# Designs tried in a protein design run: peptides against a protein of PDB entry 8BZL. Part 155

Target 1, 228 residues: chain A of PDB entry 8BZL
Amino acid sequence: SYDRAITVFSPDGHLFQVEYAQEAVKKGSTAVGVRGRDIVVLGVEKKSVAKLQDERTVRKICALDDNVCMAFAGLTADARIVINRARVECQSHRLTVEDPVTVEYITRYIASLKQRYTQSNGRRPFGISALIVGFDFDGTPRLYQTDPSGTYHAWKANAIGRGAKSVREFLEKNYTDEAIETDDLTIKLVIKALLEVVQSGGKNIELAVMRRDQSLKILNPEEIEKYV
Target 2, 242 residues: chain B of PDB entry 8BZL
Amino acid sequence: SRRYDSRTTIFSPEGRLYQVEYAMEAIGHAGTCLGILANDGVLLAAERRNIHKLLDEVFFSEKIYKLNEDMACSVAGITSDANVLTNELRLIAQRYLLQYQEPIPCEQLVTALCDIKQAYTQFGGKRPFGVSLLYIGWDKHYGFQLYQSDPSGNYGGWKATCIGNNSAAAVSMLKQDYKEGEMTLKSALALAIKVLNKTMDVSKLSAEKVEIATLTRENGKTVIRVLKQKEVEQLIKKHEEE

## One batch from the design tools (peptide; made by RFdiffusion4, then SolubleMPNN)

Design b1_p17_8_s3 (from b1_p17_8, 12 letters changed)
Fold by OpenDDE base, seed 5:
Structure b1_p17_8_s3 (fold): chain B 228 residues (1-228), chain C 242 residues (1-242), chain A 17 residues (1-17)
Amino acid sequence: as target 1 above (228 residues)
Amino acid sequence: as target 2 above (242 residues)
Amino acid sequence: AAAEEARREAIAERLYE
């Protein structure tokens, strides 16, 4: 009998496959998200691109829609599936509701997708956590985090992946209203947070910024160095 | 430990997918496949291991498959799995052409197959495909392209790369000798022979043991050509004279 | 054994971002 039940409760009430999927997330490079006043910023530890690899094909930050972007940590192939499903939902929502998704809506969609993979026979959990940032139609900046279990929460700032603990500790100490008073200060906060775990400074950081009514902007290395 | 090794869709306590890792390990023992992107074309070079005198000479290519008019691939790993995946690639490409009345972009074809590969790592009752692929192609969006995909459903674009036996050594050599922006198809062919000569477990490289395909553009059309044995012999001879 | 383990780790690292 092929054990169709992949995710089952242990005798002590644990869902081991979900816990182990969380361990898979910890193998991913660090990602950080910060909500500013009128800005959302994602920062990621740049995985060393092999010398002969095309950088275009290595993306840890992606747009889900014009008003929403996502960073992930964990299994790259799993992330692609989630991203594609989320993009389809964003487009579907635009067609059916005639408005862009709220950041909460698309987060809930992703979370529900993940949860189904924790309860469906013959499926393993997704080995990814995600930081989802963007703007609601009213111009409110939002940051959400999802994990392999399908839980989600709204955050002011958060981190996922290998260095997440250290980055979160830094953010807990340094996230203040003064620290996010301007867009530039918010970006600087993200960079400082990543520098807690990233070696060799700004060269190994990728930053994405979304401002109100603006598209996702990925900063070039020179722009990042101005904030260091 | 063994409990997680026997099931394809279960994470280990450390968050590892052992069946995917084992599939990738198995590919490391397969025949070498090399891809090199040039300014004026892209090539695949593959080791031919099955040289049987009784094989019908009609086997033009053991490891290189034409996918459509604009793309080809080379495979390293389980032959039966490779056949399934190459057929699926052809079907995906054809369905796209029928739906959109234009050839599928190279990366989209690669991604579509990678989603299938990923599914075989996540859904119960499936095992990972024991195959890595190199893709060469041309499209109007990015021009000449080289991609690599593995059993996990991960992929990447490359200027030059290698899969199969001694792939790490081959990649190291490619990193050393590949000159960005200066690579002609002619120089790429020479580089391919150089790398294969050092990485194949043969005392002497022979044309019978190497398959080479080139993808070029002529008069606004993609041309995929498998080199004749005599052409490969000339490349080997030229390398021996250097 | 050490080389094999290193190879296994290198394979594992390719799966994650």
Scores: peptide ipSAE 0.291, ipTM 0.698, DockQ to the pose 0.791
Fold by OpenDDE base, seed 3:
Structure b1_p17_8_s3 (fold): chain B 228 residues (1-228), chain C 242 residues (1-242), chain A 17 residues (1-17)
Amino acid sequence: as target 1 above (228 residues)
Amino acid sequence: as target 2 above (242 residues)
Amino acid sequence: AAAEEARREAIAERLYE
């Protein structure tokens, strides 16, 4: 018998494979996103890179386009598929519409892709959640989250992965207009949020910053230590 | 729990893909393959287990495959799966060359196969490939490169790594002896022999049980060379004298 | 048995980021 991936409703209305995919996300390292006034910041728990591993090939944060970046938690191989599809769509949109995607548009595309994998016969859900940040063409900073179900929402701040609950609780208490008044304060907020779950301080944190009208910048460890 | 163990493409209640994990476990029983990146080249060293007296002369490396002029790979796991994947790698590389009139970048070839591997973990009616690969290559973007991929479709770049039997012990030894920035191909070859001698379940390492390939650059061209048995014997002898 | 379980857990950890 062909073992088919079957995503079916339980008698109580649950999609077990989607719920189990959510559990896969919780096995991923923590990622946090914060929307500031004129900045978006992604922070991730850096998994200890093996001594002999090339750090270049270990990425939890990636650019989807010049104005959009994404962090993920969950199955790394699944993430690569989603990232590739999203990048193609960003380029396609530029060709067909002659404008870059809005952050909402590309999030909706990713969400729709994920949703199809919850409904299509012979497919399992993607075992990833994503934080998608960037700027719309009008200069508005955006943060979205999407999960294995294909749901998506806009956020001021959010977290995904194994430490997400603790990070969210921190953000709920500490996210204020004052806390995001400046770019530096916004970055500090992300670092403080990650430090709730990351033991070794700044050495195990990767930060990506996108400012208005600027490209994605990944901070080096020395730059991160200035905020810790 | 057992119901999820038998299904190829579903999550367990804990969010695990057991069939992928089991495929990775199966690879742990395969012959050892090593990859080492040097400043002046990259190498693969693989355990040759199928030495049967009735086998016709191994004209071709059993475990090391040339993919194109700039890349080779070694395989650990199910031989039939390995044959399918190595053929696919060659096809991908050739299609790229025909389309773009330039060799495929090393990482792009690796990722293309990894996307196929991933698909076999996500689409129903398919099982994961029971194969891990080490890739060696050169391209104009990153120079000499070493990659590892597994049944999940994950991959990573490495300075040195091991797949197959006793891979954890081999990696530990590589971590101890690998000198970053100072590794020559000569020293890498010596290190490969050292690690294989300790990780292979053989009383004495012999040249007949080891396949070694090197990838170098000569006059602006990539040279992939499988070492002759005599060359491997010399490497083993040197190691025994130290 | 404990070593085998540890190995299985180590494999599982490699799949997630």
Scores: peptide ipSAE 0.387, ipTM 0.780, DockQ to the pose 0.788
Fold by OpenDDE base, seed 4:
Structure b1_p17_8_s3 (fold): chain B 228 residues (1-228), chain C 242 residues (1-242), chain A 17 residues (1-17)
Amino acid sequence: as target 1 above (228 residues)
Amino acid sequence: as target 2 above (242 residues)
Amino acid sequence: AAAEEARREAIAERLYE
C-alpha cells in the first residue's frame, strides 16, 4: 500500500506521507504572517493554556535569531527540532560568514532539512508548516512559508493551520498598499485576519512584531486590545 | 483506519501519529504521579503499585529518580523504558556538568530528553517510549520548576500536574484547590495527599502505597529528600482528620 | 465508545500546536 511507504511515489505521482503531514499541519492552531513596509507581524491563535500550565513554556512564535522569527503549525515536538537546527545554523552562519542569515537563507535551510526527511525511508516528514519573518541586513522585510514537503515561497501575507483558508481569503481581499501603509495598520490587518477564525477577540491572539533594526516584540493583551 | 496503527513512524491520512497516541493512552493505565510547585519548594508524589513482600525494603523509590543534585523525576509507563530514559537524563546532566563546570539548567535537561523522545517518533525502526515524566528541579535561572513530558517529545512547565491513572481527574482537583502565589510546600504536601486519596484506585490510602519526594533550598544548596514512611503516614492521618 | 473516542481526540489535540 503506497500510503504507508514513507518515500515511495504512488502510481499517480503522490507522496502520501507528505500529503498526510500537510494534514497534520491543519490540526495546528492558526498562524498568520504579514509583511508591511517596515514591519513584519506574526499572529497566532492562542491555544487555551491550561490554568496550571506555565505560559513561558507554551510558545508558538519563536526567535531563530535577532533578525528572524518563526511561527509554526502542526506537531509541536517536530517544530522544536526544526527550531533548534535553525538556531544552530543562524549562529554558525554568524561565526563563519560574519553576517546574520538572510530570511531566505534560513528558510532554504529549513526547507532543505524538511525535504531530506521526505526522501529517507528511515524518516517520516516533519508534521509542520512555518511562517518565517524577519529583516535582511539591508533592512528589507521578508516573509516566507515552508511546508512538510520542503517547498518554500516568499509571501506578502500568508496563513497556516486550521483556519488558514479563511484567513488567506480575508488577506487576499484586504491586503492592499493602503492597508499596510503604517505599522499600526499592518498590525490591525493581522488582528482582523485572525478574528475571522478566532473566537472571543483579542484575548486569544498572540502577536509578535519585528520592526526594522528592532528586536522581536511580543505584544501584551492590553496592547492587542488597542488595535481591536 | 486500523492500518496505520501498526507502524510507528507514519502519518495517518488525517495527519495523526497513532503509535504516539497509543503510547500516551497506555500511560493512562500506569500508576499515578503528581507534581506540585510551591513558593519554597517542589514535590513529586507517586503511587506504589508493586508492593511485593519479597522486595528488599531498601527504600529505593520505585518511581522517583534523582537525576542530579538539583533535579529529580517521576515516571509513568513502561518500567524498562523509564529506566533507559532516567539513565539517559543522568548521563546528559553529567556530560553537561563536565563540559560547562556548572549544573545543567532544568529546562535544558528536559528538552534534551524530549529531543530523544521525538526522534523515536520520527525515525524508522523505532517505537515511541511508553513513558511520561514529571521533572522537579531548581536552577539559578528560574528557581523551582516542574515539567511534564510525554512520548511525543512535547513538554511543558506546570504549577501542578498529574500523569498516569486518573490523571484528568487529578488535574481537575488540582485546578480547584491550587492557590497561585500562596502555595507553601506544606500546603502542597497536603494537597498531594488529598488528590491521591481521591484518584488512586485503592480503598484506603496508606503510606506504603505512596512515594513522596521534596526538593528545597537550604543554605544555597538543593536538597532532594524522599519522605520517610512515617512522615507520609502523618500526612495521611492529618488529611483524615480534616 | 464515545467517551473513548473523545479521550483519543483529546490526546491527539495535545500533540499539535
Scores: peptide ipSAE 0.407, ipTM 0.813, DockQ to the pose 0.790

Design b1_p17_8_s3 (from b1_p17_8, 12 letters changed)
Fold by OpenDDE base, seed 1:
Structure b1_p17_8_s3 (fold): chain B 228 residues (1-228), chain C 242 residues (1-242), chain A 17 residues (1-17)
Amino acid sequence: as target 1 above (228 residues)
Amino acid sequence: as target 2 above (242 residues)
Amino acid sequence: AAAEEARREAIAERLYE
């Protein structure tokens, strides 16, 4: 009997496999997203990479398209599948619609993919949450979050992973129009938020910045230290 | 250890579909949604639970979805399932419009989705959708209409009904206060606020926690309007003064 | 147990509209 991972309702109306997938997300390192005025910023906690591990292979932040990037928390292998499908969809959209995806569109695509894995027998939910940031073609910055259930929402700022609660509490207190008045202040806000949960300061933080009409930039450790 | 009947499409010895029942139980924990049919319109009223400070401006109702120019729905249950079903409703409506060059009749759209829901209860390898919907609409055949559907694929037309948390109590209140033939949209709005105030597990009803949409006919066109927060505040205030 | 129940409730709140 194949123990088919079956996502079914409990008698009390819970989808335990989805709930357990959300617990898997909490085991992931922290990721933060903040929408500024003309900037979107993703920050992630760097896991202590084994000294011999190629740093190129451990990326929690990835580009989905030129105008969209994603950070995730949870199962790395699951994330790879989602990222690849999202990238294919972004390219397909450019070919068929002749415009880049909106951040909402690609978020909805990812969310629908996740939802399908919660309703098909023989499949388990994806053990990942994602922060998806980018710019719409009109230049509007966007931040979305998806979870294992396939739920998605737009955010001004949010966090996922093990330290997400503390980071969200910080952001709830400190996210103001003044705090995001400039690109530099927005970046500083993300760093400060991550420092609530990250030990040893800026060395354990990875930051990705996307400005209006600019490509994704991953900040180097030296650039990060200038903000701290 | 409650043995989960892991099989979604089998009858119990008593003829029960436990997964459908459990899906309905899940819906019972969702935010309350009301629908009321009036002589001059239909309305949906829904509880808004997800108020987060960092949430981006919700330009659209969280629980009320426009399906086409003549129909809207509200949802109670699993958000991700609701998103899939509301998208499917829009696609069905659009395909019909393209094929027949006229809007889909309200009941036909409801039935089409109910067939999908039913299939997810009968075909192996699927779980029921954890969503109930209220539909409001207008068509040339029956005028203003209110429908309810559940995870089983069952549906019915209603004069007034409720889904989600405390739905049974809400339905009882609606039965007591609904006056057949005399229900105006204005009176329906007042009734919706009255029922929500009693059924929502909140100390005080606020406009931030309630979404209301109305469907009316103006100049031979259907108008679907989500009430502004100020309008909802006025309705709440009026109720508190009575 | 209470913390686990609270987490389940918090998860459930995210799952349900």
Scores: peptide ipSAE 0.105, ipTM 0.711, DockQ to the pose 0.023

Design b1_p17_8_s4 (from b1_p17_8, 12 letters changed)
Fold by OpenDDE base, seed 3:
Structure b1_p17_8_s4 (fold): chain B 228 residues (1-228), chain C 242 residues (1-242), chain A 17 residues (1-17)
Amino acid sequence: as target 1 above (228 residues)
Amino acid sequence: as target 2 above (242 residues)
Amino acid sequence: SAAEKERRERIAERLYE
C-alpha cells in the first residue's frame, strides 16, 4: 500500500504536514517585502555562497513576469517548481487575456497550486513561503504573501524565513507613511529591517527594487552600501 | 521519530525531509567524483571502484556518461538510480534537439532532471534518487559550465566541486588550490590528480582506479574525450615527480 | 559522534534557502 495519504487531518483537526512545511520555511534564510508609494522592495539574507560556487545559480529573488517578482523561503527545489509554474501562467495569461497578470491573480494561482498539494493524495505540501510583489496595470504597487497551506494575504510589509519574527516586529514599529514617503526611504526601511537579523551588515543582503513602469532591478553591493 | 523515516518523503515535525537527507548521506559513501572548470575546458574525474577482472572491457566508462555532443556527467550513488537518471538526461536532450533544432542549454538540461528529482521527493509512493551528479558542458550562452545536483533536486554552478566519499576534504583542497581566472585545463588536470591522490584511501593512485574526461572546444565543436589509461598514468607520474 | 551530527546538519542546511 503506497502511502497515498500524506496530508491528512489529525484527530484534533490539524494538518500536520502543512504545519511541518511551515517549519521548513523557518529554516530558510530571511526575506522581507515592503510596499512603498510607487515602489516595491524585496530584501533577502544572502546565504554565504560557498567559495567556488557560481553566484548566478543561487537566486532567492526571481522575476515571474515584467511586472511581478517573488522572493521565497524554504526548500529551494520546491521553490523552483512553483516559480516555473507561475511563469508559465503569467505567459499564458498574456496570451489568453492579452494583459499582464495582476499581482493578486498570480498570487492566487500560486496559492491554489499550494493548496492542491495539501489536498491531493500522494503529494506533500510545498515547503515554501513566498513574498510576491509588483505593479498592477493601473500602477498600484502590491505585496502578497503565500505559505505552504495555500493561504495568501495582501500586506504593506512582511517577512518570511528564519528571522521573520524579528523583522516583522521591526516593521510593525517602523512602517509609517513617513518611512515610505520616498523610494530611498523605502529601500532604507528594508535594509534596516534585514539588519535586525543579518550578521556582517550590507554584504549579506540582496535587494531587488521595482518602481512604477520599471523592470526589476537588483542592487549591487555598492548601491546597498549607500543606504547603510 | 522513526515513523517519519520509513514512509514516503514527508516532513518531520522540525520541517526536515529525512529521506532526502539520508539519500545524501548514502552518496557520501559512494566513489569520489570531481569536476573542475578551466578557461579552456572542463573536466570530470571519478574514482573507479569496480576493478573486477571479470568485468567486460566494453564498458568504456563506469561513472562518466556522455549525455549529448555538448554535455557529460558523472554520478555518485546508487548505480541503478544513476542509470535511470542518465538515460532520462539523454532523452530530454534528444527531445529538445528534435523540437528546437539546437542543443539544449546546459542549465536547462540540469534543471529538467532536477525537477524530476524534486518530484520524487514530493510525490507519494516514491523515494528520492540516491544519486548526485556532476555535469560538464558547453553552450553558446555561458560557454564552459560545471553543475552539481543532489537528491533534493537542488543544483548549483561551480568552478570546482566534489561529490561522494571524502567530498568535504576534496572541496577544501580545491578551495585552497583553485586559482580563479588562471585555471587552464592542464592545471585543472594536475589539480584533479592532486586532490584524488589525497582523498582516495589508496596508498598510491593508479590509472586503473581513475576515470577522467575532458570537454573542450575545437574548431567550433565540442569535444568530449575520456583520457586513456596511459594519459592518466602520465598525469599521476607527473604529480609524483612534483 | 559530534562530527556525524555536524555532517547531518550541513546536509540539512543545503536543502533550504
Scores: peptide ipSAE 0.396, ipTM 0.818, DockQ to the pose 0.802; fails the geometry check
Fold by OpenDDE base, seed 4:
Structure b1_p17_8_s4 (fold): chain B 228 residues (1-228), chain C 242 residues (1-242), chain A 17 residues (1-17)
Amino acid sequence: as target 1 above (228 residues)
Amino acid sequence: as target 2 above (242 residues)
Amino acid sequence: SAAEKERRERIAERLYE
């Protein structure tokens, strides 16, 4: 059956393994990214950590470099591989080019990596989508999304994972220049967007904020509650 | 027959490469892209299918890529494959420039990519690229040029052609309306709008759904320009008045 | 199912440009 072949086109031109990988992403918890004027914000739904699971081991938001961070939805094991490769590339770029990567550059690298896993026999696609945010060296905030196929696009705001549709619908209605006029308003927009799909308020939300010339900051629950 | 459908790089008993054919079928689901060669320039026109409100301002058209100062391309097919191939085109062009201290001739760039495409149809463990490309360019050897390439690694020069959705119908219309030797860039733009209006699966052609790029020569330099939405609107309006 | 076909079509639309 064509659905079991890793790198085979169906007679109608479909890559079923890529489509199935996209379905795997939908099983992941929701992640949201919003680009503000001078801020980028990532928000993720905290899955109820199994009572016995160390919360520290399940990071859905990770730094790729000092100027770039990523949230993902889908297979956590796959994400780890992508994150590690991206981190190595960021460091390599600093060594060889003597500048940090642009957000587009590292996104393209990740996208190319994903694409190769859709075209090589013996490799299944990565079961992850990613929101990649950060600042270019010129201080421009960027938001990119990449999917299992290796496609990538720049966004003002986007969402991935299980609740992505509802969150995107909210963002399409509420993302305005006024709504992102300040850093605080941008953070509030992300929280409101996540609350469309997250039950039980701020305790189930993880937020990461990156401002221009600042490191990634993960907000604590108390800080999140100030915005709700 | 089914055994050959699942293998990427083997001939059927009939000598067919089914995976290449299926890749071409995949391209038929992509938005329409057309190219037209004129006496004073070349153009690409592409359908924009996905207009998302939250999409960031694309510095470059969604479907039209600048390759170097003298060439651009449009893509139909799998977006991720297209991104990989357009990056390779840029790399090939830059390596040539570095090595020879002159821009790569248009056909040489097309051929180099076609060799890569062909390799992905011949070597085991690889699938074909699900992408067709239209190339527009200028070089000192042949002047303005339009090329088409497909997943097989085949390419050809064209005066006018179309890839993607409803490409066969578009090509038929181009054959009817294209006047050899008399095609100005202005007339080519009008023809592009005419063909897109008939071939796009939209009730009404709007400037938001169409990307157009022109390649011209000004003062001995190549100029690649993406038309502004207002300019496209004017072209559409002019077509509706005729 | 018709729903699966529609889903595949929507996914396909995202894969192709």
Scores: peptide ipSAE 0.081, ipTM 0.774, DockQ to the pose 0.023
Fold by OpenDDE base, seed 2:
Structure b1_p17_8_s4 (fold): chain B 228 residues (1-228), chain C 242 residues (1-242), chain A 17 residues (1-17)
Amino acid sequence: as target 1 above (228 residues)
Amino acid sequence: as target 2 above (242 residues)
Amino acid sequence: SAAEKERRERIAERLYE
């Protein structure tokens, strides 16, 4: 059955469903990514977990592979689909190429997936943006962003979600070589950036850190408080 | 605008999926289902709304479905949609067992169905499933577990939760009375009756209107048991005496 | 009603993270 085209051009040349998917991203809690010298850091605003909810099942930051992690803003269910496909691709790449994916490669894969959902009949766009961070095999830290359109770019620092504008403005002012000179300073920069939009301090922040040749580490609340 | 209400699941100008939201709203009109996690087990309690005298004695729970030896679920929403989803859950669980020669982990079964639900919110020509599910299970990885999933394909693990009619009020009551780390299956059963008594739009709670299933571990095996009417009556009586 | 609006908003909030 020819499913009716969902994403079509308007008379003025806009893809409304893509633009509206970007509005869906703005409904998500804020995520921030910062590339340091030898570290990549993701920070997310924790949505108030219901008292009886298992915290284990509420994650905005996930590993795609040992060398790549992702934070997202927008539709949680959409994010899960993207994450699963990305994980499969990471494993497939290891099997076929015998090397881990580069951060750019997996970002491009995710971006291509998103783009296909903007052009395929009978599919709506993904309602998510993602910050993808990690290390290439050569030890270079990378940060990429994808949006619902399937565009992607490399960044030194960026933010997505409801508070992204304020966080980006902060990062534009405060991201300097001095501010990322050490791993600790880089982490502190992420926390300070999130505190521009997060209420109630460090208790509502989740931080993930990936250092060169190390696995993703999610910081405990106590560890976060040391940087506040 | 009504234009976004009548079409396949698309984004509104504000970035909302109204068809998914409406499916979730429809579930609010379904019978109440509760799930409570205890230290020594997990339970489902569901409202029976349609007791027709001419119904042949329902040998099986109308709202509680055994999925495999280690998992069961309860459903709130469209019955036909529920039947499709519960059958799919059983098939997924069986295929996993055949492939890996071990039972599917609880969360993996939940996520597999959630991916199906999500697909019905993203692909054209399909409507969201008008069903929320509570899942109870045991696996070697996390022990006793309780999950909730909705039409969006989102899911979460819970210590206690509710879906269907008056679910928000029920969740509030559960938050007040649930004692983390101290919940026994016995206390969970009592709590379930307490919450159902307040949540169900009935003058008096009766055993005929309530289905309860428990999942426990006995001698290294999972036991899923639907409580007999007499057992439910005793629980109700105990609650009335307190 | 205000209560219905609030309920709908709560539903919507559950979809996004």
Scores: peptide ipSAE 0.432, ipTM 0.830, DockQ to the pose 0.769; fails the geometry check

Design b1_p17_8_s4 (from b1_p17_8, 12 letters changed)
Fold by OpenDDE base, seed 5:
Structure b1_p17_8_s4 (fold): chain B 228 residues (1-228), chain C 242 residues (1-242), chain A 17 residues (1-17)
Amino acid sequence: as target 1 above (228 residues)
Amino acid sequence: as target 2 above (242 residues)
Amino acid sequence: SAAEKERRERIAERLYE
């Protein structure tokens, strides 16, 4: 089958489909990740759940494993594919290596998957960026970001999606050792960062917290309001 | 922007998937399908557009398909695409049953098909399916459920929703009249008739132009029933009297 | 039409989260 090459180099050396996939990410709602001392926090802008929609089916933050969670911005359906592949890999790793994945490992796996979709004939890039947070087996908190290109880096704090620029600028100014000295301060930092782009207060924010040796906790709106 | 409209599903410079958007637009021209979740059941109501006098009297549901013992769906969009997807749903459900010796959970069936839909938006040589689906079902995990999926491979759970022609207006009406926690199947049926009467491009709603299926639980078993024309007539009559 | 444009924009918005 003549799978038409979708992602090809332009004469000037650009991969336009990758760049356009990055534009797709910017259409997604904002997600922010912050690494604290003993905590990782993901915050996302809640898209107003349509009246009569089941809230259970609207999640931007998902667990990949017990020690790793991910937030994404961009195409929801694309994200589901990546999430499913990552979950399978996490389980496979546990079976084969007998240890949970490191956050870096699963990030690299996701990045490699994305990269392959930029190079394979007949495939378009994934229209998603992801913030991947969690704890390594040694208890080290980690935050990684992946882009549609398959590039990934480790971060102290970062943001993706529509308001990412503003949120990043805020974090660059306000991320200090003092600002993340406690779990509560770290959570507050995430909320404040999101409030730079979220018009309505704590009701439009979803927060997920993972502490060392604890499961992912999604904060309820009342808990979020206590930090605001 | 126009150069990306005719190609395999690729990103536009603005990050849009126009072929997916166009598939969704095409569904807006299809017959209306409604789904309403009640406390004691879930229903699908669909517009029948092709009333051909020469259709064999075996009133097979044109738009409502039984998937397994616990699930049914309605379709809006390209009929041929719908047939492919409904067959695939049945196959997925059967494979799961064979593998695990239990019925597939409703959401898992929906997601499995949605992954297929998504693939048709990402892989070359394929076009998006021009079909949206409403799924009704029951499982032991979540009880009665209503889902909607679109050509992108996105899906969501709903208390009430609509796809096809005039879906936005129908959804607005459902939002106004749907009472959370108090919706009985009887009330849901009445609401379905009310919404269809206002959203269908017909002067008068008739039983021949409406298909309704209900999914209930009786004695620990799921019962999927397509309403008889006489039953639909009674519902319409009742609505006209109010 | 403006209505068609709005509808298309709503469709597009549903694809992204």
Scores: peptide ipSAE 0.342, ipTM 0.768, DockQ to the pose 0.771; fails the geometry check

